# Designs tried in a protein design run: peptides against a protein of PDB entry 3VZA. Part 171

Target 1, 98 residues: chain A of PDB entry 3VZA
Amino acid sequence: RVERLCKSKELFEERLGLEIRRIHNEQLQFIFRHIDHKDPDKPYMFTLSINEQGDYEVTSCTPPLDCISEFQLKVRETNNFSAFIANIRKAFTALSFK
Target 2, 62 residues: chain B of PDB entry 3VZA
Amino acid sequence: AAYVTQLYYKISRIDWDYEVEPARIKGIHYGPDIAQPINMDSSHHSRCFISDYLWSLVPTAW

## One batch from the design tools (peptide; made by RFdiffusion4, then SolubleMPNN)

Design b2_p30_5_s3 (from b2_p30_5, 16 letters changed)
Fold by OpenDDE base, seed 1:
Structure b2_p30_5_s3 (fold): chain B 98 residues (1-98), chain C 62 residues (1-62), chain A 30 residues (1-30)
Amino acid sequence: as target 1 above (98 residues)
Amino acid sequence: as target 2 above (62 residues)
Amino acid sequence: SLEDIYKELQKYIVTGPDADSLLQKLLAIK
């Protein structure tokens, strides 16, 4: 139906707790929610761009993750973007328990 | 946008069933070798539990 | 129509480009 394409995005946002926005300076913002069970709407986010060499570059991470630089290296090596996003969420989840 | 929807699939490998009622979370997760059905009653779970469960389906191996 | 786009999208998901290509397309929108 006419609504399906728009509905798909909404379902992913709600069910995965992941919002994706295009922001200034040719960057994408990834916003995770549903991380902290005591505060489900608390955002955990990072921004991503593709640099002049064509490589993924994390331009910000809030809250900061010690592992984010390593993940950036890993995704450049493997091009496994799915694992990249999933590992970031796992790291944010671990951080929420501290 | 069409591109972001495609990106969600590339990330999660989940294809939703759009024909079911809103309270039903139904779809298929496509792993490297096997496909797993998703079929949950959203009224029986918190939003955080649902998200955690779905993300648990996504491999973290590089 | 959006329905037509959705149908084509489903095909594209299976056989289309990887995440890198999608990201580039998203970032290229002005």
Scores: peptide ipSAE 0.370, ipTM 0.921, DockQ to the pose 0.049
Fold by OpenDDE base, seed 3:
Structure b2_p30_5_s3 (fold): chain B 98 residues (1-98), chain C 62 residues (1-62), chain A 30 residues (1-30)
Amino acid sequence: as target 1 above (98 residues)
Amino acid sequence: as target 2 above (62 residues)
Amino acid sequence: SLEDIYKELQKYIVTGPDADSLLQKLLAIK
């Protein structure tokens, strides 16, 4: 089971181009790659925590996204975390064309 | 950490087939309406194309 | 099965000694 879990993580990282890391101060770091077709290894990142009110809070976004605050609001309203992550990736993709 | 595998599933709703050859990307995406099989030859596509395709399976509707 | 693994993982994350409050809340998402 442990071996499968490790392999699963590796497959998700490579195939989705998404790395998820636990970092300091009870945050998760999401690192997207495979966004820029001209530079597949270029990282697009954001960090997420739960604030004192118990709400999802984006603590950083690199490069910055104009829509990130709206997405934070949407995920708080809908609790649709999958759509939250997918929309962020979509936004990063759009940004890579600028 | 290995525990992130659960997050990957919650995000993507993809279940991989772990017994195929390395060049084969095979699995199932569980969408709200129908399960969609995934079966790709990775040697035929760029990493970016593969990722874009897989993410295209994930709904963006809130 | 993968589903069985996920169930055990969920249990461990929520009630195990290495439980993380952030992850717990994230795993409770819709």
Scores: peptide ipSAE 0.293, ipTM 0.915, DockQ to the pose 0.125
Fold by OpenDDE base, seed 5:
Structure b2_p30_5_s3 (fold): chain B 98 residues (1-98), chain C 62 residues (1-62), chain A 30 residues (1-30)
Amino acid sequence: as target 1 above (98 residues)
Amino acid sequence: as target 2 above (62 residues)
Amino acid sequence: SLEDIYKELQKYIVTGPDADSLLQKLLAIK
């Protein structure tokens, strides 16, 4: 089952083009690839933390998204984390066409 | 790996079929309406297409 | 299924010594 869990992670990373990493200061780094069809390995990423109030907080976004603050607000309101991540990817995708 | 895989499921709602060959992208997406089977041959699609398709299954409504 | 695997490991994920506090909070959401 350990082997299956490792395989699961690899499948998600490759198929979704999303890597999730724990980084310093109790943050998660979300790295999207497969966004730019001309450069599939180009990373689009953001980092997430939980602030002192217990709220989700985006601590960085590269490249920057003008909508990220709004998404942070929306996820705090709805707790729909799936939609949060999906909307960020959608925004990165839109950015890649500019 | 257990932690992150659970997070992947919470994000995507996809359950993979781990008993098929690596080139076969097979699984089930559990959406709010109906479970959608996934069955693709990765050799026939670009990585970007595959990712875009899978993400298209994930609702963006808050 | 992944669902079954996650159920088996849920206790460890939430209370295990290697669990990250941020990840635990994230995993606790709907």
Scores: peptide ipSAE 0.311, ipTM 0.919, DockQ to the pose 0.133
Fold by OpenDDE base, seed 2:
Structure b2_p30_5_s3 (fold): chain B 98 residues (1-98), chain C 62 residues (1-62), chain A 30 residues (1-30)
Amino acid sequence: as target 1 above (98 residues)
Amino acid sequence: as target 2 above (62 residues)
Amino acid sequence: SLEDIYKELQKYIVTGPDADSLLQKLLAIK
């Protein structure tokens, strides 16, 4: 079981180009790679926490995204976390072409 | 860890086949209506293409 | 520059264990 779970994590990280790490103050760091085809290892990152009200809160976004505040609002309204992450990746992808 | 893999599933809705050769990207994406099989040879694609393709399976509608 | 931003980002990448405690909270969502 442990072996399978470890392999699963590695497969997701490599194939989705998404690493998820715990950082200080009960935050999650989402690190996207494989965004820029010219530099696949270039990271695109945002951090997420759950505030005292129980709401999802984006605590940082690097590079910055104009749409991140709207996405935070949308995920609070819909609780569609999958769409939240996917839309962020799409926005990072669009930014990489500039 | 169990929780992180569960989160990956909640995000991507992908279930991998872990018993195939390393170069084979095989699994199932569970969409809202129809499940779609994934079956790729990683040696034929760049890392970026593979990631872009897999993320294209994830709906962005809220 | 964008390159400076990416280099700065690398400084903020923290290594450590998986975020199991916070993930448990996140797993409660739809």
Scores: peptide ipSAE 0.321, ipTM 0.889, DockQ to the pose 0.422; fails the geometry check

Design b2_p30_5_s4 (from b2_p30_5, 14 letters changed)
Fold by OpenDDE base, seed 1:
Structure b2_p30_5_s4 (fold): chain B 98 residues (1-98), chain C 62 residues (1-62), chain A 30 residues (1-30)
Amino acid sequence: as target 1 above (98 residues)
Amino acid sequence: as target 2 above (62 residues)
Amino acid sequence: SLEELYKESLNDIVTGPSANDLLKKLLAIK
């Protein structure tokens, strides 16, 4: 069906609790939900761009993560974007219990 | 956009089955080893549990 | 059509562009 493309995005957003938006200044916003079981709709987010050298650059993180700079370094070294996103979610999850 | 759905796959390595009823979470996770089926009844779990479970399938090793 | 784009997307899952390439394409949309 023609609607499959839109449905795919909706399924990922709901099931992973991850929304991806394009925002100003050539940035992507990644919004995690379903982190806090007591407040499933509470957003945990970061913004990402690609700098002039073509490297990943985190431009913001809310709430802030102490490990975000290290993760940026790791993804630049390994190019493992999947692990990058998964580790950020893991860090947000840990933060929600503090 | 098509690029967003492709990006979701690059992140999660999950391919959904789009033909099943809405209450059924069915798909395949393609990890580095053997592909694992996903087959859950969403009515039996919270949204947070479902998300946590699916993300647990994604390796965090760099 | 959206249907054609979806089919192309599925075909590009394994051998398609990297995450980095996809990000660049998303950021290039005006």
Scores: peptide ipSAE 0.614, ipTM 0.931, DockQ to the pose 0.050
Fold by OpenDDE base, seed 3:
Structure b2_p30_5_s4 (fold): chain B 98 residues (1-98), chain C 62 residues (1-62), chain A 30 residues (1-30)
Amino acid sequence: as target 1 above (98 residues)
Amino acid sequence: as target 2 above (62 residues)
Amino acid sequence: SLEELYKESLNDIVTGPSANDLLKKLLAIK
């Protein structure tokens, strides 16, 4: 039922520290929290769309990641969306230590 | 929404047991290997530790 | 139903809708 889906979503958001929002201009916003152990609520985010060719396109990344363009290429080549998201989180985590 | 929860599964490969007490994190992770149970007491861990642990279950190989 | 779709995604990793399909559906919502 719908109630189960809502609860599941909340569990994912809290436990993974990942919120997914649909924003303007046909984009999805991925917001990572629980990255910085000293500031668990500090957001690390990127926005994603699908371009006219049907390819994944990162439209923003805050804070910026040098590897984001490479990850965009990799996900287009492999279609491994799970690895795409996980690698972004890993990159944000590494950035939080600098 | 159904699509968002389905997307979470596609990302994490985790199926939650949502009928347990709030402090209990129970579920199953379906990785490349055999399914792994998740069973944690959230009161014994920080939110960051829990998230880091769960994400460590997700392969990063392309 | 929504519940059926959710169950399908959880139990059908190979033949279920891809992440790309789900993303397109999410982006198509008006």
Scores: peptide ipSAE 0.613, ipTM 0.932, DockQ to the pose 0.047
Fold by OpenDDE base, seed 5:
Parts: C-alpha cells; sequence; structure tokens
Structure b2_p30_5_s4 (fold): chain B 98 residues (1-98), chain C 62 residues (1-62), chain A 30 residues (1-30)
C-alpha cells in the first residue's frame, strides 16, 4: 500500500531528524534537525547535485562546514554515501557545541 | 516516496516496523556484521537522543 | 497496482539501485 511508503518516509524523517527534498536547479536538499539539544528544530542543511561527470557536488552548506570539501572528495573516492551523510551530521553536531 | 525511502535505507541501513504503535521505535539495523534489533520507547527519550542513538549505528569510516 | 509498487520498492532496498543511482533518479523527476 502507498500509505506504507508514506509512513516509512515519515518515520525516517522524525527518527533520524533528516528531511530530503528536491529543489530547483536539479539539486537535493538534506535538512538535519535534532542536532542541537537546546534547539531541536534548528536546521542544519546542505544541497547536493550530480554533475555532468556523474560526481557528487555539494552546492551549499548552512551553516558552513570547513570539512565539507574534504567530505566531497572522500565520497567521490569511496562512493560511500552512507559515511558521507553520517560524517556531515557528525560535523554539524560538533559545530553545535561551539 | 519510493526512491526517498530507498535512499533512507541506503544511508541508515534501518528497516522500520511500521505496524507498531507510534510511541514504539522498532526496527532492524543491518550493519556489516550481525543485524541488530531496534526497540525503544520514544516517550522515555528526547527526539535528539533518539536521533543521536540511531545515527550512532551508522559507521563513519570511509 | 500500488501494492505491487510497494513490494518492488522493498526488494530494491536490498539488491536495487545504488545510492548514486537513486540520487540520479530523484534528480531526474520533473
Amino acid sequence: as target 1 above (98 residues)
Amino acid sequence: as target 2 above (62 residues)
Amino acid sequence: SLEELYKESLNDIVTGPSANDLLKKLLAIK
């Protein structure tokens, strides 16, 4: 049933605190929440596209992460998208403590 | 929704049991070794704690 | 049917497209 897919998506969004949206100019927006325990609804986000060469390309990051360029390089080298997303969340978490 | 749900699995390797009551967070995490069950009462934890815990299951090694 | 689509989606989670393929599919949606 279609309702099962919708429910599954909602469970992921709430429990992981991660929303995925398709936005303009062929980009995906990844929005992390539940990062700052003092402000659980504060969004930490980045946008991602696939360039003509088929490579991952981060098009924006808010708030900025000094490690995002390195992570882009790493995911291109390893194709480990899971680690890519997890490391970005870890970096946002570390940033929230500053 | 189908592609997004599949993407969530590729990211987290979690499969939810969506038939349980809303307050029960139940599923399976498929790590590189043995699949581990997830079973927790959401009323006993903050949203941030739950998210942090679930993300802790996801390896960060490249 | 919608039920068939759901079952196919579950199968694709295990042995289906890579994350990169899924991203391309998502970005290709108009």
Scores: peptide ipSAE 0.612, ipTM 0.930, DockQ to the pose 0.048
Fold by OpenDDE base, seed 2:
Structure b2_p30_5_s4 (fold): chain B 98 residues (1-98), chain C 62 residues (1-62), chain A 30 residues (1-30)
Amino acid sequence: as target 1 above (98 residues)
Amino acid sequence: as target 2 above (62 residues)
Amino acid sequence: SLEELYKESLNDIVTGPSANDLLKKLLAIK
């Protein structure tokens, strides 16, 4: 059911603290929340596109991560998208303690 | 929402049991090894703790 | 039926397209 799919999406958004949106210029926005325990609603986000070559390309990262370029390289090499997203969240988490 | 939910699964490898009461976080995590059940009472944990816990189930090895 | 569509979606989650394919499909939606 369409209703069940919508509910599933909402559960993922709330429980993972991850929202996925389509934005302008053929990009996807990944918004992490629940990172900072002192400010659970504070967003940590990056935008992603697929370039003309079909490769993952991070088009923005807020706040900036010094490791994001390396992660982009790794996901292109391994095609492990799960690890890509998980590592980004891990990096945002580390940043929240600074 | 179909593609988005599929993407969430590709990311987290979690399948939710969405037919239980809202206060119960129940599902299955499918890792590279044996599948592990998820069964939490959301009223006993903060939103951040829940998210951190669930993400801890996702391998970060490339 | 609607139920059949749901079942198909579940199958796609398990045996369907890769993350990359899903991203492309998401970006292709008007």
Scores: peptide ipSAE 0.614, ipTM 0.929, DockQ to the pose 0.047; fails the geometry check

Design b2_p30_6_s1 (from b2_p30_6, 14 letters changed)
Fold by OpenDDE base, seed 2:
Structure b2_p30_6_s1 (fold): chain B 98 residues (1-98), chain C 62 residues (1-62), chain A 30 residues (1-30)
Amino acid sequence: as target 1 above (98 residues)
Amino acid sequence: as target 2 above (62 residues)
Amino acid sequence: REAEQMSAFELMKQIIATKKFEPDEEEFVP
């Protein structure tokens, strides 16, 4: 099962172009790749924590997204984490055309 | 790793078929209405196209 | 199964809590 788990993570990373890291200060870093078709390895990323109130908190976003604060509000209201991540990727995709 | 892979499932709602050849992207996307099979030949598509396609399966409605 | 039972929120909490068992990963900086 351990071998399958490792393979599973690798498949998700490559196929979704999304890496998830547990980094310092009790944060998760989400790194999107495969956004820019001209530069597939160009990273688009944000960091996320769960604050003392138990709410999702975006602690950084690179490159910055105007909509990230709104998305943070939306995910707190709806608890739809899937839509949260998908919308962020969509926003990064739109940004890549600028 | 178990929690991370489960998180990927919660994000994407995709379950991979791990028994197929490496060049085959096969799995199931579990949408709110129906389950949709995924079956692609990775050699026929760019990495970006594959990712875009898979993410297109994920609803963005809150 | 546990995969379907746990929410994304709970999964993230568990991932973060694993610091007691696994060291933090390096933050990716482009």
Scores: peptide ipSAE 0.674, ipTM 0.948, DockQ to the pose 0.948
Fold by OpenDDE base, seed 3:
Structure b2_p30_6_s1 (fold): chain B 98 residues (1-98), chain C 62 residues (1-62), chain A 30 residues (1-30)
Amino acid sequence: as target 1 above (98 residues)
Amino acid sequence: as target 2 above (62 residues)
Amino acid sequence: REAEQMSAFELMKQIIATKKFEPDEEEFVP
């Protein structure tokens, strides 16, 4: 099972171009790749924590996204984490064309 | 690792078929209404195209 | 399995909580 879990993680990372890291200060880092078709390895990333109130909190975003604060609000309201991540990726994709 | 892989599933709603050859991207996307099969030959597509395609399966409606 | 029925929120909490048993990963800096 451990081997299967490792393989599963690798497949998700490669196929979705999304890496998830547990980093310092009780945060998760989400790293998107395969965004820029001219530079597939260029990273687009944000960090996320759960604050003392139990709410999702974006602690960083690189490159910065104007819509990230709105998305944080939306995910708190809807609890639709899937849409949250997908919309961030969509925003990064749009940014890559500028 | 179990929690991380489950998180990937919660994000993408994709379940991979682990029995196929590495070059075959095969699985099932579980949408809210209907499940759709995924079956791609990775050698025929760029990494970016594959990722874009898979993410296109994930609804962005809140 | 409990993990299969957990929400994304609960999964994240568990991932974060594992810091008590596993070292943190290095933050990726471009």
Scores: peptide ipSAE 0.661, ipTM 0.947, DockQ to the pose 0.857
Fold by OpenDDE base, seed 1:
Structure b2_p30_6_s1 (fold): chain B 98 residues (1-98), chain C 62 residues (1-62), chain A 30 residues (1-30)
Amino acid sequence: as target 1 above (98 residues)
Amino acid sequence: as target 2 above (62 residues)
Amino acid sequence: REAEQMSAFELMKQIIATKKFEPDEEEFVP
């Protein structure tokens, strides 16, 4: 089962182009790749924590997204985490076209 | 990494078929209405195309 | 399946809580 879990993580990372890391200060880092077709390894990333009130809080976003604060509000209101991540990727994709 | 793989499922709603050859991207996407099969040959597509396609299955409506 | 039993929120809390058992990963810096 451990081998399957490792394989599952690798498949998600490669196929979705999304890496999830547990980093310092009780944060998760989400790293998107495969956004820019001319540079598939170019990273687009943000960090996320759960604050003292129990709310999702974006602690960084690279490159910056104007819509990230609105998405943080939306995920707090709807609890739709899937849409939250998908919309961030959509925004990064739009940014890659400049 | 059980919790991480479960989080990937919560994000994508995709369940992979782990018994197929590595070049075969096979699984099921569980949408809100009906489940859709995924079955594609990765050797016929770029990594970016594959990722874009899979993410296109994920609803962005809040 | 077990994957449907926990919310994304609860999963994140569990992942973060694993600090007690697993070291933090290095933050990726471009």
Scores: peptide ipSAE 0.667, ipTM 0.948, DockQ to the pose 0.933
Fold by OpenDDE base, seed 4:
Structure b2_p30_6_s1 (fold): chain B 98 residues (1-98), chain C 62 residues (1-62), chain A 30 residues (1-30)
Amino acid sequence: as target 1 above (98 residues)
Amino acid sequence: as target 2 above (62 residues)
Amino acid sequence: REAEQMSAFELMKQIIATKKFEPDEEEFVP
């Protein structure tokens, strides 16, 4: 099972181009790659925590997204974490075309 | 790792087939309405295309 | 499936809580 779990993580990382790290200060870092077809390894990332109120809180976003605050609001309202992550990726993708 | 892989599932709703050859991207996407099989030959596609395709399966509606 | 039993929120909390047993990963800085 351990081997399968490790393999699973690797498959998700490579196939989705999404790495999830548990970093300092009780945060998760989400690192998107495979966004820019000209530079597949170019990272697009944000960090996320759960604040004292128990709400999702984006603590950083690189490069910055003007829509990230709205997405934070939406995920708090809907609790649709999947859509939250997918929309962020979509926004990063759009940004890569600029 | 267990929680992380489960989180990936919550994000993507994809369950991989772990018994296939490395070059085969095989699994199932569990959408809200239907389950869609995934079966790709990675050698036929760029990494970016594969990722874009898989993410296209994930609804963005809130 | 066990994955369906825990919300993303709960999973995140558990991942964060694993700091008790596993050190924090290094933050990726480009």
Scores: peptide ipSAE 0.670, ipTM 0.948, DockQ to the pose 0.936

Design b2_p30_6_s2 (from b2_p30_6, 14 letters changed)
Fold by OpenDDE base, seed 3:
Structure b2_p30_6_s2 (fold): chain B 98 residues (1-98), chain C 62 residues (1-62), chain A 30 residues (1-30)
Amino acid sequence: as target 1 above (98 residues)
Amino acid sequence: as target 2 above (62 residues)
Amino acid sequence: REGEELSSFELMKKIIALKETEPWEEEYVP
């Protein structure tokens, strides 16, 4: 099981181009790659925590996204975490064309 | 990695087939309607195309 | 138990809580 879990994590990281790190201050860092087809290793990332109220809170976003605050609101309202992450990736993708 | 892999599933709704050769990207995407098979030869596609395709399976409607 | 069904929110809390038993990773800085 441990072996499969490790393999599973690696497959998700490579195939989705998404790395998830547990970092300091009780945060997760989400790192997207494979966004820019001309530079597949270029990272697009954000950090996420659970605030004192028990809500998702984006603590950083690099590069910055104008829509990130709206997405934070949406995920709090809908609890659709999948759509939250997917929409962020979509936004980063759009940004990569600029 | 147990909770992280579960989180990946919650995000993507993809279940990989671990019994195929490494170059074969095979699995099932579980959408709200019907499950869709994934079966790609990674040697025929760029990393970016593969990722874009897989993410295209994930609905963005809130 | 680890095999129980958890929401994304619960999973995130579980991952964060691991700090008590496992070291955190370094934040990636481009």
Scores: peptide ipSAE 0.650, ipTM 0.941, DockQ to the pose 0.701
Fold by OpenDDE base, seed 1:
Structure b2_p30_6_s2 (fold): chain B 98 residues (1-98), chain C 62 residues (1-62), chain A 30 residues (1-30)
Amino acid sequence: as target 1 above (98 residues)
Amino acid sequence: as target 2 above (62 residues)
Amino acid sequence: REGEELSSFELMKKIIALKETEPWEEEYVP
């Protein structure tokens, strides 16, 4: 089972180009790669926590996204975490062309 | 890793086939309407193409 | 416990809570 779980995590990381880290201060760091086709290892990342009110809170975003505050509001309203992550990747992708 | 892998599933709705050779990207994407099979030869595609394709399966509608 | 259906929110809380029993990972800095 442990071996299967490790393999599963590695497959998701490689195939989705998304790494999830449990970091300090009760946060998760989401690191996207495979965004820039000319530089597949270039990272696009954000950190996420749950605040005292129990709401998702983006604590950092690198590079910055103009839409990140709106996405934070949307995920709080809809609780659609999948769309939240997917839209962030979409935004990073758009940014990579600029 | 158990909770992390579950989170990956919640994000992507993809379930991998773990019994195939590493070069074969095989699984199922469970969309809201109908499940779609995934079956790719990774040697025929770039890492970026593969990721872009898989993410294209994930709805962005809130 | 295994096979329990958890929301993304619940999963995130559980992952974060692991810091009490497991060391955290280093934050990636480009």
Scores: peptide ipSAE 0.651, ipTM 0.941, DockQ to the pose 0.729
Fold by OpenDDE base, seed 2:
Structure b2_p30_6_s2 (fold): chain B 98 residues (1-98), chain C 62 residues (1-62), chain A 30 residues (1-30)
Amino acid sequence: as target 1 above (98 residues)
Amino acid sequence: as target 2 above (62 residues)
Amino acid sequence: REGEELSSFELMKKIIALKETEPWEEEYVP
């Protein structure tokens, strides 16, 4: 099962182009790749924590997204984490065309 | 790594088939209403296309 | 116990809590 778990993580990382890192200060870093078709390895990333109130909090976003604050509000309201991550990727994709 | 893989599932709702050859991207996406099979030959597509396609399966409605 | 159904929120908390047994990863910087 350990072997499968390792393989599963690798498959998700490569196929979704999404890496998840547990980093310092009780945060997760989400790193999107495969966004820019001209530069598939170009990273688009944000960091996420759970604040003292128990709410999702975006602690950084690179490159910056104008909509990130709204998405943070939406995920707190709906608890739809899947839509939250998907919408961020959608926004990064749109940004890559600028 | 169990929690991370579970998180990937919660995000994507994709369950991979781990018994196929490496070049085959096979699995099931579990949407809110239907389950959609995934069956792609990775050699026929770019990495970006594959990722875009898979993410297109994930609803963005809040 | 591992294997029980957890929400995304609970999973994230569990991952973060792994700091008790696993070191943090280096933050990716381009």
Scores: peptide ipSAE 0.649, ipTM 0.941, DockQ to the pose 0.709
Fold by OpenDDE base, seed 5:
Formats: sequence, structure tokens, C-alpha cells
Structure b2_p30_6_s2 (fold): chain B 98 residues (1-98), chain C 62 residues (1-62), chain A 30 residues (1-30)
Amino acid sequence: as target 1 above (98 residues)
Amino acid sequence: as target 2 above (62 residues)
Amino acid sequence: REGEELSSFELMKKIIALKETEPWEEEYVP
């Protein structure tokens, strides 16, 4: 099972172009790749924590997204984490066309 | 790894077929309505295309 | 709660809490 779990993680990372890291200060870092077709390895990333109120909180976003604060509000309201991540990727994708 | 893979599933709703050859991207996407099969030959597509396609399966409606 | 499917929120909490069993990774810097 351990080997299968490791393989599963690798498949998700490569196929979705999304790496999830547990980093310092009780945060997760989400790293998107495969966004820019001209530079597939260019990373688009944000860090996420759960604050003292028990709410999702974006602690950083690189490159910055104007919509990130709104998405943070939306995920707190809806608890739709899937849509949260997908919308961030969509926003990064749109940014890559600039 | 176990919780991370579960989180990937919660995000994507994709379950991979782990018994196929590495070049075959095979699995099932479980959308709100019906499950849809995924079956791609990675050698025929760019990494970006594959990722874009898979993410296109994930609803963005809040 | 063992055996029950966890929410994204619960999963995230558990991943973060793995500090004692799984060392944290370095933050990726481009």
C-alpha cells in the first residue's frame, strides 16, 4: 500500500501539474506547473493555512492574484475546496496569457 | 502520503488506474452527475495539454 | 472517526499535524 500511495502522489503531481508541500508554520504550499505552455515548468503557487478562527487563509500567492482574497471568502462561505483550487488554477492560467 | 493523496482526490475527484502502463493515463472522474472515464496516451499530448484537460473536468462553480 | 471519509478541511488539518511523524518540506522558491 505504501508503494501504491507514493505512486498515486506522483501521478497526481505529474498529471495535474500540482504539487502539495507541507511547509513551515503549519502551512501547505500549492505549486502549479504546466500552466504556461511556452514554459511548462514555470511555477504558480500559493500557501494556505487554517487561522485561529478555523478558516482557510491564503498566506502568500506568487505571482499575486487580485482575485485571491475573493476566492478565500468564497471557500469560507461554501467550503468548496475543489472549486477553490480549480479557480486559483484558472486565474493563474489567465495570468499566464498576459 | 495517504492524506495527501486523499486531498488530491477531494480536489480533482479523479481515481487513477494504477495497473496500466506508465504512458497510459487511465482513470475515472467522479463528477456531480455521472462518472466519466479518462483514457489518454501521454505520448500523444503535451504535459500542459494533459493537465489542462484534466482540470477542465473539475467544476469551478462555488 | 477512523474509517470515515474526511473532508478537505479535515485532511488539511491532519496533513499539517504530521509535524511529529513527517518532517516539513522546504518552501519552494523559484
Scores: peptide ipSAE 0.646, ipTM 0.941, DockQ to the pose 0.686

